# Designs tried in a protein design run: peptides against a protein of PDB entry 5HDT. Part 99

Target 1, 163 residues: chain A of PDB entry 5HDT
Amino acid sequence: MVVKTFMDMDQDSEEEKELYLNLALHLASDFFLKHPDKDVRLLVACCLADIFRIYAPEAPYTSPDKLKDIFMFITRQLKGLEDTKSPQFNRYFYLLENIAWVKSYNICFELEDSNEIFTQLYRTLFSVINNGHNQKVHMHMVDLMSSIICEGDTVSQELLDTV
Target 2, 163 residues: chain A of PDB entry 5HDT as posed
Amino acid sequence: MVVKTFMDMDQDSEEEKELYLNLALHLASDFFLKHPDKDVRLLVACCLADIFRIYAPEAPHTSPDKLKDIFMFITRQLKGLEDTKSPQFNRYFYLLENIAWVKSYNICFELEDSNEIFTQLYRTLFSVINNGHNQKVHMHMVDLMSSIICEGDTVSQELLDTV

## One batch from the design tools (peptide; made by RFdiffusion4, then SolubleMPNN)

Design b2_p21_5_s3 (from b2_p21_5, 8 letters changed)
Fold by OpenDDE base, seed 5:
Structure b2_p21_5_s3 (fold): chain B 163 residues (1-163), chain A 21 residues (1-21)
Amino acid sequence: as target 1 above (163 residues)
Amino acid sequence: RVITDEKLEIVNKIKEKIFSK
């Protein structure tokens, strides 16, 4: 599977950006975002997170609708953090760690539906976190949510209501 | 960006809510 190979990428060079541009576009297609296998969707989310890391602060996606779909998709995958005993937990952790470190969601400020995206993210994170999670998970969630508060011009009441 | 007093309060609420769980 091409997705698994893509996850091995660890460089942010311009040459790699060009090489994997087509792959990045295909990974955001409905074929992958709506894949029936939960494990495949998780891998796709991790790859998309890697793409945002590599292309930061830009993205290879020019469509606002596509960007919204991607981040709503990633948010849905984060629900998998709830089961700390899952064989896939380490990949869910990787996803959270990556998007928190890169501040990937900050690109959403350019989207009309940023409030919806952030609200769903906050609701998801608050619903998933529990005392079974280690301190690193807690810190990554705080870092991710705090970055959105600090980088935004204003905070909507809807977002405030999640806190 | 420089954090305002209002945003700092929100961040503190987030920290409190996350680490209370």
Scores: peptide ipSAE 0.707, ipTM 0.949, DockQ to the pose 0.784
Fold by OpenDDE base, seed 1:
Structure b2_p21_5_s3 (fold): chain B 163 residues (1-163), chain A 21 residues (1-21)
Amino acid sequence: as target 1 above (163 residues)
Amino acid sequence: RVITDEKLEIVNKIKEKIFSK
């Protein structure tokens, strides 16, 4: 699976970034984002997170609509964090850890629908977290949400209502 | 970037809500 390859890659040179551009675009297609297999969708999300890590602070996607679709998709996958005993939990943890560390959602500040994206993220994270999660999960969620508050110019009332 | 007092309060609320679970 492509996930293993991306996980082993550091931030690539411009030449390497160009090499993976087509792959990045294909992973963001409806075929993968709407794949019927839950495990496949998780792997796609992890790959997308790795792509954002590699291309940070920029994104290889030029369409605002596509970026919105991707982050809404990633947000939906984070629901899988709820079951700490799932065999796929480690991948969900990786997804959270990655996007928190990279601050991947910061790209969304330039999107018209950033408020919607952030609101959905916050609602998802608050709904998923429970006492079965260790402190690392708690910290990653706080780091992710706090970074959005700090890096943004303004905080909407809708986002505040989630807190 | 310097965090404002308002944002700091929001961050503290986030911390409280997350770690209360």
Scores: peptide ipSAE 0.707, ipTM 0.949, DockQ to the pose 0.767
Fold by OpenDDE base, seed 2:
Structure b2_p21_5_s3 (fold): chain B 163 residues (1-163), chain A 21 residues (1-21)
Amino acid sequence: as target 1 above (163 residues)
Amino acid sequence: RVITDEKLEIVNKIKEKIFSK
């Protein structure tokens, strides 16, 4: 798994999409999503985010259950943003920046459990944000959450209760 | 999409909550 490679990938490159399709599918396997190493899971999340960036607005994953697992997984990784002094903070920041910019979670609107996904995301973001974070983190969180509000047809009360 | 007044209110609440931290 090479995070640097994915970071340098160009969005909408058909050649890259085809080349890394198999890798994308394997990264979503239980082996990686349930990897015992926290740092590995973070790298997996970053790679998955990059994959979504490349394939946007579509996802290379055809299973709704798998997509749910992926975004719940990514959401869990975002908890790592809470410690700004962590040696892995820059990667957590990258993860947040990427998914906010790409609006990756918008793919979830097609899922039956989108409300659960969004609610968990909001709870996580509100939970981890603190006065040690810079304005960029704040803005990315706002952008990410605002995009979901704006792009969705309706907002559930459960989601509203997180705000 | 055109943002509605309701959505704008929600967005503002999000901003307030995030930047209050």
Scores: peptide ipSAE 0.708, ipTM 0.949, DockQ to the pose 0.780
Fold by OpenDDE base, seed 4:
Structure b2_p21_5_s3 (fold): chain B 163 residues (1-163), chain A 21 residues (1-21)
Amino acid sequence: as target 1 above (163 residues)
Amino acid sequence: RVITDEKLEIVNKIKEKIFSK
């Protein structure tokens, strides 16, 4: 129910944002982030991406540790982009498209461990991209990674080593 | 925010690496 609700939501009013705040918090619980079914985890990631889109430029999560967990979780799901023939590929594409357009990862600049988050994201994206992907996937990856470079004040050597 | 020459170089490297695959 929770996943379906957020996936069908667009940019909501302030009143609607307040209404669904508790649901957004529950979605980020360990129950969902560590769910044993990988298809469920993918849906959770898509729903979380939609939450960030709706609440942009802010996030309903105030805990730095929770935000780190969420983005590390989303990064792990992006590994599924590797198999372009998967029945779930369209959802992986949706996840990538959403976070690239919204620039969701940019909120991580406020986190102490932003370098770790960005480094893992870059490593993941570079590892999964292949010649089977269409130009849209390529462009979304470039847009996502370029935005992080442009918005950040400095770039760590660790992040540079991934490029 | 205006992109610096250094950041532009990094962005270009990202583009090259992604589109090489």
Scores: peptide ipSAE 0.707, ipTM 0.948, DockQ to the pose 0.783

Design b2_p21_5_s4 (from b2_p21_5, 6 letters changed)
Fold by OpenDDE base, seed 2:
Structure b2_p21_5_s4 (fold): chain B 163 residues (1-163), chain A 21 residues (1-21)
Amino acid sequence: as target 1 above (163 residues)
Amino acid sequence: REITEEKLEIVEKIKQRIFSI
């Protein structure tokens, strides 16, 4: 129910934003971010991505530490892109497509640990990409990583070393 | 922000690596 609700949200609906604010905050709790079921964690990641899409360019999360945890969590879920034959691949694809289109990670520029977040993202993306992926995956990865390069002030050597 | 030549080079490197797979 929760997953379907967030996926159906309209980005232009202010009423929905307010209605689901508390739910958005609960999704960022340790209960969900550290859920033992990997499929549940994937769904949580998709919901969080939808939240960022809806609230873009802002986010309902006020804690920098919480934002870091969320994006590190989303990054960890992207590891699931590696297996293109997985029954959950379409949801992993959705996650990638969403965050690439919305440029969700750009909110991390306001965080002290943005370099760590971006570095882990790049490492993850380059590690999971393989010959089984189609050009859509390639394009989304390029779009996501390119946006971070273009919108950032400076690019750290650590990030450059991932390329 | 301004897209510098340096940023463009990095983007091209990303493109090359991703699309070469």
Scores: peptide ipSAE 0.720, ipTM 0.958, DockQ to the pose 0.856
Fold by OpenDDE base, seed 5:
Formats: sequence, C-alpha cells, structure tokens
Structure b2_p21_5_s4 (fold): chain B 163 residues (1-163), chain A 21 residues (1-21)
Amino acid sequence: as target 1 above (163 residues)
Amino acid sequence: REITEEKLEIVEKIKQRIFSI
C-alpha cells in the first residue's frame, strides 16, 4: 500500500476508481482495522475516509457488516481529537474535516445498526470536545451531527439522549 | 429532505452544546 500517495486524493474517474478498488477492500480488512499500532490505525482511518470521498455517493463496500465495522472503527479513532497538543492532531483533524465535508456517515442510514453507529459517534464527539479546540473543529462537529439529524427520517430517543 | 421544526430544535441544541465548550 502506497499510503502517502493515497491520502488526500480527489474524486477520480471511473477508471481510476476501479484501479483503487482492490486497495480499498484491503484497507477494510481485519489486518488493518485491528492493527496493533495506533498511528497505523489512524492512517488507515484517514485512507478509508478518502475512499468514501472518492467513491461518493457510493461505496466500494457492499457488506452491511463491513460498513458497520468501518464506521465504528473511524469513530474510535476520533477519540484522538481530545489531545490538541498531540503530534498526530493534524491527522485527527483531517479525519474529522473529511467525514464532515463528505457526510460519509450518511451512508449508514441504510444499515440496521445505524442508530448504534450514530449514538456512538455523538457520544464520542461530545466526550472529546474541549476548550483547546478551535472554531474549525466546532464547526466540523456541528456540521457532521446536524447533517445526520436533518437527512434522517426520524431521530431515535437514544440519539436524542446524547445531545 | 426538508428540515422540520423538531429537527431544527435538535440542531440548535447541538450547536449550543458544542459551541459552549
């Protein structure tokens, strides 16, 4: 995997999307999602976010279980936003910015466990936000969470309880 | 989807909570 060249990619042509399909599938494997190195997991999350951006509005992942695993994985990585002085903070910021802009989580509306995914996302975001974060972080969090509220059919009580 | 009044209230609550920190 050529990690450095894969990050921050723009949306590609259909031919390029096909070229990267195999890589996208491998990034979602347990080998990467359960990688023992925290920095590797963060990088994987950023790459996965880029994949969703490239393939939007579709996703190369057709398995509902795999999609759930990916978004739960991404949510876990967002915990790293808490430490604003971390040398990896800029990468955590990139992850947040990407998924907020693309509205990546909205693909989860089709999943049976969407409520669990959204609830965990909201709990995570509210738990990590602190006074060390700047206006951009605040805006991305609001944009991400508001989009889920507005574009969903209904809002569960469980999700409401997180707000 | 169009935003309803109820959803708008929820969004405002999210904004208030996030920007208060």
Scores: peptide ipSAE 0.719, ipTM 0.958, DockQ to the pose 0.825
Fold by OpenDDE base, seed 3:
Structure b2_p21_5_s4 (fold): chain B 163 residues (1-163), chain A 21 residues (1-21)
Amino acid sequence: as target 1 above (163 residues)
Amino acid sequence: REITEEKLEIVEKIKQRIFSI
């Protein structure tokens, strides 16, 4: 129910955003992030990405630990980009496109574990990209990673080592 | 934030690696 609700959600008024705040928080619960069904987890990731899009540039999640969990979760889902022939590839593409466009990961700059988050993201993206991907995927990955470099403060050596 | 020359170089490396595949 919650998953479907957020998948169809567009940018809302401030009043509507407040209304859905509790649902957004619920979506980030361990129940959804650790859901046993891979397809459900993908949908959850897409919904979370949509939430970030709706609430941009702010996040409805105030807990640094929760934000970390969310972005580590999203990063794990991006591994699904590897199989370009998967029936779910379009959803993985949507996830990538969304987070790249919104620059969702940039909210992580102030997190204590931002370096870990970004490093895992970069490693994941570089590991899944293959010759089956079209230029759009390439561009989204570049946009996503470049935005983190450009809009962040300092770049850690660990992150540099992923490039 | 200001985009420094160093950051631009990093971005170029990212581009090169991604588009080389």
Scores: peptide ipSAE 0.719, ipTM 0.959, DockQ to the pose 0.872
Fold by OpenDDE base, seed 1:
Structure b2_p21_5_s4 (fold): chain B 163 residues (1-163), chain A 21 residues (1-21)
Amino acid sequence: as target 1 above (163 residues)
Amino acid sequence: REITEEKLEIVEKIKQRIFSI
């Protein structure tokens, strides 16, 4: 329900951005990020990805700690890409496609813990990719990781070690 | 931002690793 609402939102509407600001903040709460249901967490991740898409290139979150929590959370959800036969795979694919297209993780460049975030993302993506994935998944992963390399300043040795 | 030769090499490594699976 919430996912469908965000998917239909116009990215160029400032009025809509203001309307859903409180919802965006609520979705980033510990209640949702630590929800016991994995399907709920996936939906939350998709909603958060949509929020970043709508607010790009900025985020409605002002706390760097909260931003870190969100991206670490999204990264954890991407583990669900491993099972290509899951009934929820299409949503995991959507999550990957969205964050790759929007380049959502690029906002993390301004965070002190950006290296940790990117390293965890790379480790996760390399760990879940398998023979069941098609070319589109491969392309999105490459696009996402390549964008971080290209748009960033310098690449840490820790990040290099993941490649 | 300017893309350096070093970054291009890293990107190629990423491509090779992902597309080899």
Scores: peptide ipSAE 0.719, ipTM 0.958, DockQ to the pose 0.846

Design b2_p21_6_s1 (from b2_p21_6, 8 letters changed)
Fold by OpenDDE base, seed 2:
Structure b2_p21_6_s1 (fold): chain B 163 residues (1-163), chain A 21 residues (1-21)
Amino acid sequence: as target 1 above (163 residues)
Amino acid sequence: SALSEEEKQEIVEKIRQRIFS
């Protein structure tokens, strides 16, 4: 997989959707989601985010359990935003920017465990953000979390308690 | 729970304040 290639992929391209469907399924496998290399996991997360961008507002995954695993996985990767001096920070930034712009997590509204997903997301973002982050990181986090509040039908008290 | 538009905006404001705190 090459993240740079996926970064240049166009949203809503039917040709790209078909081409990368199988790849999308493989990237969601335990092999990649539980890969021992942190950098590989980050790349996988970025690719998954790009896939969601292309398929938005739909998801190429039919299993609710798989979708949960994916978003919990992506959430875990966002912890990498904590170190702005990391060599991989730009990719963590890209991940955040992408999922915020696309509103990728909104796919989770229909999932039974959406509360868990959103709660973990909020906790992660709030735990990561600090004064060392630039304005764009702050804004992307606000946009991401605000979208879930504004476009969701209901919000759990547990989620609200994270704010 | 279901949220009104006003409640949503209040929560959004809280999010903003916490993120930029």
Scores: peptide ipSAE 0.734, ipTM 0.961, DockQ to the pose 0.869
Fold by OpenDDE base, seed 3:
Structure b2_p21_6_s1 (fold): chain B 163 residues (1-163), chain A 21 residues (1-21)
Amino acid sequence: as target 1 above (163 residues)
Amino acid sequence: SALSEEEKQEIVEKIRQRIFS
């Protein structure tokens, strides 16, 4: 599967950026974002997160609608963090760690629907976190959410209400 | 709304408290 192949890549060269641009676009297609298999969706999310890492600080996607779809999709995948005993928990952890480290969501500042995206993210994270999670999960969530607050120019009241 | 650095830190602290609650 194309997604699995891309997940094995951990390179940030300019050549690879160009090489995998088309792949990035395909991974963000409705076919993958709406894939019926949750494990596939998780893998897609991780791959997308890797893409954002590679292209950071810029995103390879320019369409606001596509970016919204991607981050709403990633947010939905983060719900999987709720079950620490899940066989896929490590991948969920990887997803969280990646997007927190890269500050991937910060690309959404320029989106018209950034408020919706961030609000959904915060609600999701707050809803899934519990005492069963290790400290790293907690810290990654804090880092992710804090970055949005600290680096954003404005914060909506709706977002603040989630805190 | 625009936030001062102090306000941002207050919010961050709230986030931390809620995450680690």
Scores: peptide ipSAE 0.734, ipTM 0.961, DockQ to the pose 0.868
Fold by OpenDDE base, seed 5:
Structure b2_p21_6_s1 (fold): chain B 163 residues (1-163), chain A 21 residues (1-21)
Amino acid sequence: as target 1 above (163 residues)
Amino acid sequence: SALSEEEKQEIVEKIRQRIFS
């Protein structure tokens, strides 16, 4: 599967951006976002996060609807952080770490549905986190959510109500 | 709504408190 190979990428050069442009487009298709296998969806999310990392601060996606779908999809995958004993926990951790470091969700500021995206993210993170998680998970969540507050020009009351 | 730097900091502190609660 193409996504498994993409997970091994470790560089962020312009040449790689061009090389993986087509892959990025395919990974955002319904075929992958709605894949019936939970583990495949997690891998897709990690690959998408990697794509946002190498294209940061921009993205190869110009469609607001597609961007919304991607981030709502990533948010759903973050629910997997709830079970720290899961064999896939390290991949869920990687996903969180990556999107927090890159500030991937900040690309959503210009989207019409940014409020919905951020609200669902906050609700998901608050519902998942507990004292069984290590401090790195806690800090990544704080960094991710704080970046949205600090770098955004406006914040909806609905989002504030989640805090 | 638009937030001042002080308001942003207050919200960040609330986030931190809830995450580490």
Scores: peptide ipSAE 0.734, ipTM 0.960, DockQ to the pose 0.863
Fold by OpenDDE base, seed 1:
Order: C-alpha cells, then sequence, then structure tokens
Structure b2_p21_6_s1 (fold): chain B 163 residues (1-163), chain A 21 residues (1-21)
C-alpha cells in the first residue's frame, strides 16, 4: 500500500521526486478525487498528503486549478475526523497530523482562490472538533490554522469571520 | 488585509479558544 510506504519514508531527494510524479498526477485525477468509495477517497487523500510532504516546500503540481481541487478534496475528507470510533479514524488522524506538520496548505498562499480554500478548511475544522477528540487533534488543528494566519501575507475578512 | 504581529497573535488566540472550548 502506497500510504504505508510513504508513512515510513522521509522527504525524498530531487531524483526521487520525479519517481512519484506520475503517481501524483494519477491520484489527482477525477477518477480518484470523485471515487464513489469513501475509504478509497481517504487513502487518496493520505497519499496526496504524503506526496506534498515529499515535495515540500515545493508543489508537484503546476496547475492552480488542480491544486485547488486537491486541497478542496483533502478538506472534504477531514470531515471524517468527526467519528472517533470509526475504524478509519487513525487514517483521518494521520491526514490531519501530516498536513499540520508539513504546513501543506501554505502552498495555497499564491493561489487566486486561496481565500476560498482556507475558509472551507476553517469551517470544516470548526464544525468537526468537539470535546470527544483528544488533545493531539486539538493541537494539530490549532497548529494548522495558526500557520496560515502567521505565515500568510494577508487574511480576508471572510476567513476572519470563521474564527 | 495586512495584519500586524499583534493582530496575528490575537487571531491565533481566538482560534485556540474556539478549538479548545
Amino acid sequence: as target 1 above (163 residues)
Amino acid sequence: SALSEEEKQEIVEKIRQRIFS
């Protein structure tokens, strides 16, 4: 499984980055992003997050539209954090932990639709979090959202209104 | 809009309070 492999890998060299380019392109296709199986979509999100981890701080994608699609997709998957008793919760946790640690969403600063992406992320995280989640989930969410505030040049009023 | 360091910290505090509420 690609997810398990990437979990055990550190950031790759420039030579290794090209090895994952084809995989990255396929995972970002409509076939996977719109896959009818929820578990498949979660695995795709985890793989995409790992790809961003490998390529960080650069993006493996050059199309702004594709990047938007990917991050909107990842944001939608984070809704799965709501059910802490789900057998897939550990993978949802991994997804959150990864994107928080890597600061994956910071790639979106240069996108025209960054405001939409960040606003959807904040709304999703605030809607999911509750007292049933452990301290680590809370901390990862704070780290992720704080990074966007602190490292971004500007913040929209729409984003501020979500807080 | 552009934020000062103080404004950023105020927003971060609001985020923290809401997440841990």
Scores: peptide ipSAE 0.735, ipTM 0.961, DockQ to the pose 0.873

Design b2_p21_6_s2 (from b2_p21_6, 10 letters changed)
Fold by OpenDDE base, seed 5:
Structure b2_p21_6_s2 (fold): chain B 163 residues (1-163), chain A 21 residues (1-21)
Amino acid sequence: as target 1 above (163 residues)
Amino acid sequence: KPLSEEEKQEIVERIKQRIFS
């Protein structure tokens, strides 16, 4: 797998989607989600975000547990947005921009543990954001969180308490 | 807990306020 060549890919045709299916499944394995290298985990998160963009509106993952693991994993990576001077900040920004634009988290509405996923996302974003971040970061966070509120059928009190 | 459109908009405004605070 060549990680760098898979990042920032455009949405593909149905035939191309099939070609990436095996790679998509491989990236969601415990080997990558629990990789000891922080930079590798960030790249994995970006690739996973790209996969969701490519396969939107349907993810190639059929297991609810796997989807939960992926989004909890992505949420953990978003903590890296805190250090705006990090050499990896641009990749963290890319991750946020991607998932906000695609509305990737919206596929979690069907998951039994959607409340937990959204709550952790909101807590993470609110804990990271500050006045040192640029306007685009602020807007992407608002877009991401607002989409979940507006397009969701229901909202838990626990999620509301984070706001 | 279903929300009305008005309630959703109120929550969105709260989100904006916290993010841009």
Scores: peptide ipSAE 0.742, ipTM 0.964, DockQ to the pose 0.873
Fold by OpenDDE base, seed 3:
Order: structure tokens, then C-alpha cells, then sequence
Structure b2_p21_6_s2 (fold): chain B 163 residues (1-163), chain A 21 residues (1-21)
């Protein structure tokens, strides 16, 4: 499986970035985003997050609809943070840590459906977090959500209502 | 809605409160 091979990618040279563009497009296909295996979807999300890290601050995807699909997909995977005892928790943690550090969701500022994306993200994070999570999870969530507030031009009332 | 820096900071504090509640 391609997604297992390419997770935990580091930033690449310009030549390598160009090489991985096709991979990025492939990973964003419905085949992977709608994969029936939950663990595969998690790995896909991690790999997509890695790709965003590699291409940061720019998006490797040009289609607004595809970007929306990707971030809604990533948001759905973050629900897996709810079970700290899951064997896959470390991968969920990695996903959160990565997107928080990279500020991946900030790419969504110019998307027409940014409000929907951010609202779903905030609702998901607030619904998942509990006292069983360690300090790092809490801080990553704060960093992720705060960055969207601080670096965005506008904030919808719907998003504000999630807080 | 456009936010001032002060308003942004208020929201950030609310986020912190919600996450660490």
C-alpha cells in the first residue's frame, strides 16, 4: 500500500517535490479518501499531512473542491483521538501534531467553504478532547485552532459559536 | 466578521478555556 510507504515524509528538494505531486494527487483520490479500512484512512491522512508539510506554505493541490475534501477527510480522522488507549493513537497524535505545527488548515482561508471546514474541525476537536488526554494533545489543539483565528482575516459567527 | 487583535485574543482565550476545561 502506497500510503504506508510514504507516511512520515520529510521536506524534499524542488525536484523531489515535483516528483511527489503525482503521488499527492493519487492520495487525494476517492479510492483512498473513501477506503473501507479505517486504519488505511488514518495512514492516508497522515501521508496527506506530510505532503502539506513538504509543500508548506503552499498547497500542492489546485482544486478548491479537492482541498475541501481533503481537510474534511482529515477532520474526520481526528475523531480517532478520542481513544487514548487505541493501538493507533500514536498515529492520530502524529496527525494532530503535524497539522498543528505546519498550520495546514490555514490553506483553507481562501476556500469558499472555509467556514464549513473550520467549523467541523472545531466541533470535532472540542468533542474529542477530555481529561484523559495529555498536555501535548491539549496544546496542539489550542495551537491549531488559535492559528486559524489569529491568521485568518474573518471568522464566521458559526465558528465562534463552537467555542 | 473582521476581528481586531483584541477580539482575536479573546477568542483564543475562550479556546484555551474550552480545551482545558
Amino acid sequence: as target 1 above (163 residues)
Amino acid sequence: KPLSEEEKQEIVERIKQRIFS
Scores: peptide ipSAE 0.740, ipTM 0.964, DockQ to the pose 0.864
Fold by OpenDDE base, seed 4:
Structure b2_p21_6_s2 (fold): chain B 163 residues (1-163), chain A 21 residues (1-21)
Amino acid sequence: as target 1 above (163 residues)
Amino acid sequence: KPLSEEEKQEIVERIKQRIFS
């Protein structure tokens, strides 16, 4: 069975945004974020990344706590980038590429716990990257982290200490 | 917490150095 993501959806389609609003809300539930299957969690992360792409620069989630949970969840999935030989590596790559291109994490600037979110992201990326990764992975990580620095109004000392 | 453009660029360079180390 083929498990499908939202990668084929048009970011500029308002009709699609309305159609998948309910699905977006369900994917952010504890049932999916805490799913026991690692492959399911990766798929959920990819779908959530697609949702952020579609709704950018806004998000369909109104709860700050829910947004925090989602990005902490996505950050945990990025640990899977470490094993380049994994059959799921291409999906981990897709996740990284998507969130870097869309600048998805920038929506966290308005969150009270943005420092915690960004700090965990930076620590995760720095702990995963090595010389075995291709140039594209390196560039996506730089783009993702640099965007947070350049577009943010302020940066916490804790985040700076990760660099 | 507030960063100048020069400070931002310095941090970006540090990020690049660490990622490509």
Scores: peptide ipSAE 0.741, ipTM 0.964, DockQ to the pose 0.863
Fold by OpenDDE base, seed 2:
Structure b2_p21_6_s2 (fold): chain B 163 residues (1-163), chain A 21 residues (1-21)
Amino acid sequence: as target 1 above (163 residues)
Amino acid sequence: KPLSEEEKQEIVERIKQRIFS
């Protein structure tokens, strides 16, 4: 599988981890997460996804609340997958592809609000997917959701009810 | 709740069915 990243960063590179740490922190600020421009928010999400790829399986964020905000933010951006004819669809696609490949959401397992995060993710993906999407989108969604099921220690009934 | 491998696989199949429905 060929994965396209927005920043073209190397996973597990210590030099890049240090280089992008400050960027990671700034991108997680309210200024960017609550930016009024949807295209900017999409770019922020893609950058955050790349950052998670670099730091996987850890995260450069020390605050559980911040991590929750980030993944809820990324989940909201995935709603943009619905319009396959959008000029930004390819970036939404790459966002999905990256987080599915990296298994980025698995960082959330240790968060107290992991159930809420995963439930919103599943609801979003199921609400967005339709027969107009290509098979790769379908597969990435399956991979992303299946990884959470298979690698998680527990699964809430609320999450199961989304399936 | 804890899931067995069989239960996990069942859920995965349900996910596949719903995504590809």
Scores: peptide ipSAE 0.737, ipTM 0.963, DockQ to the pose 0.871

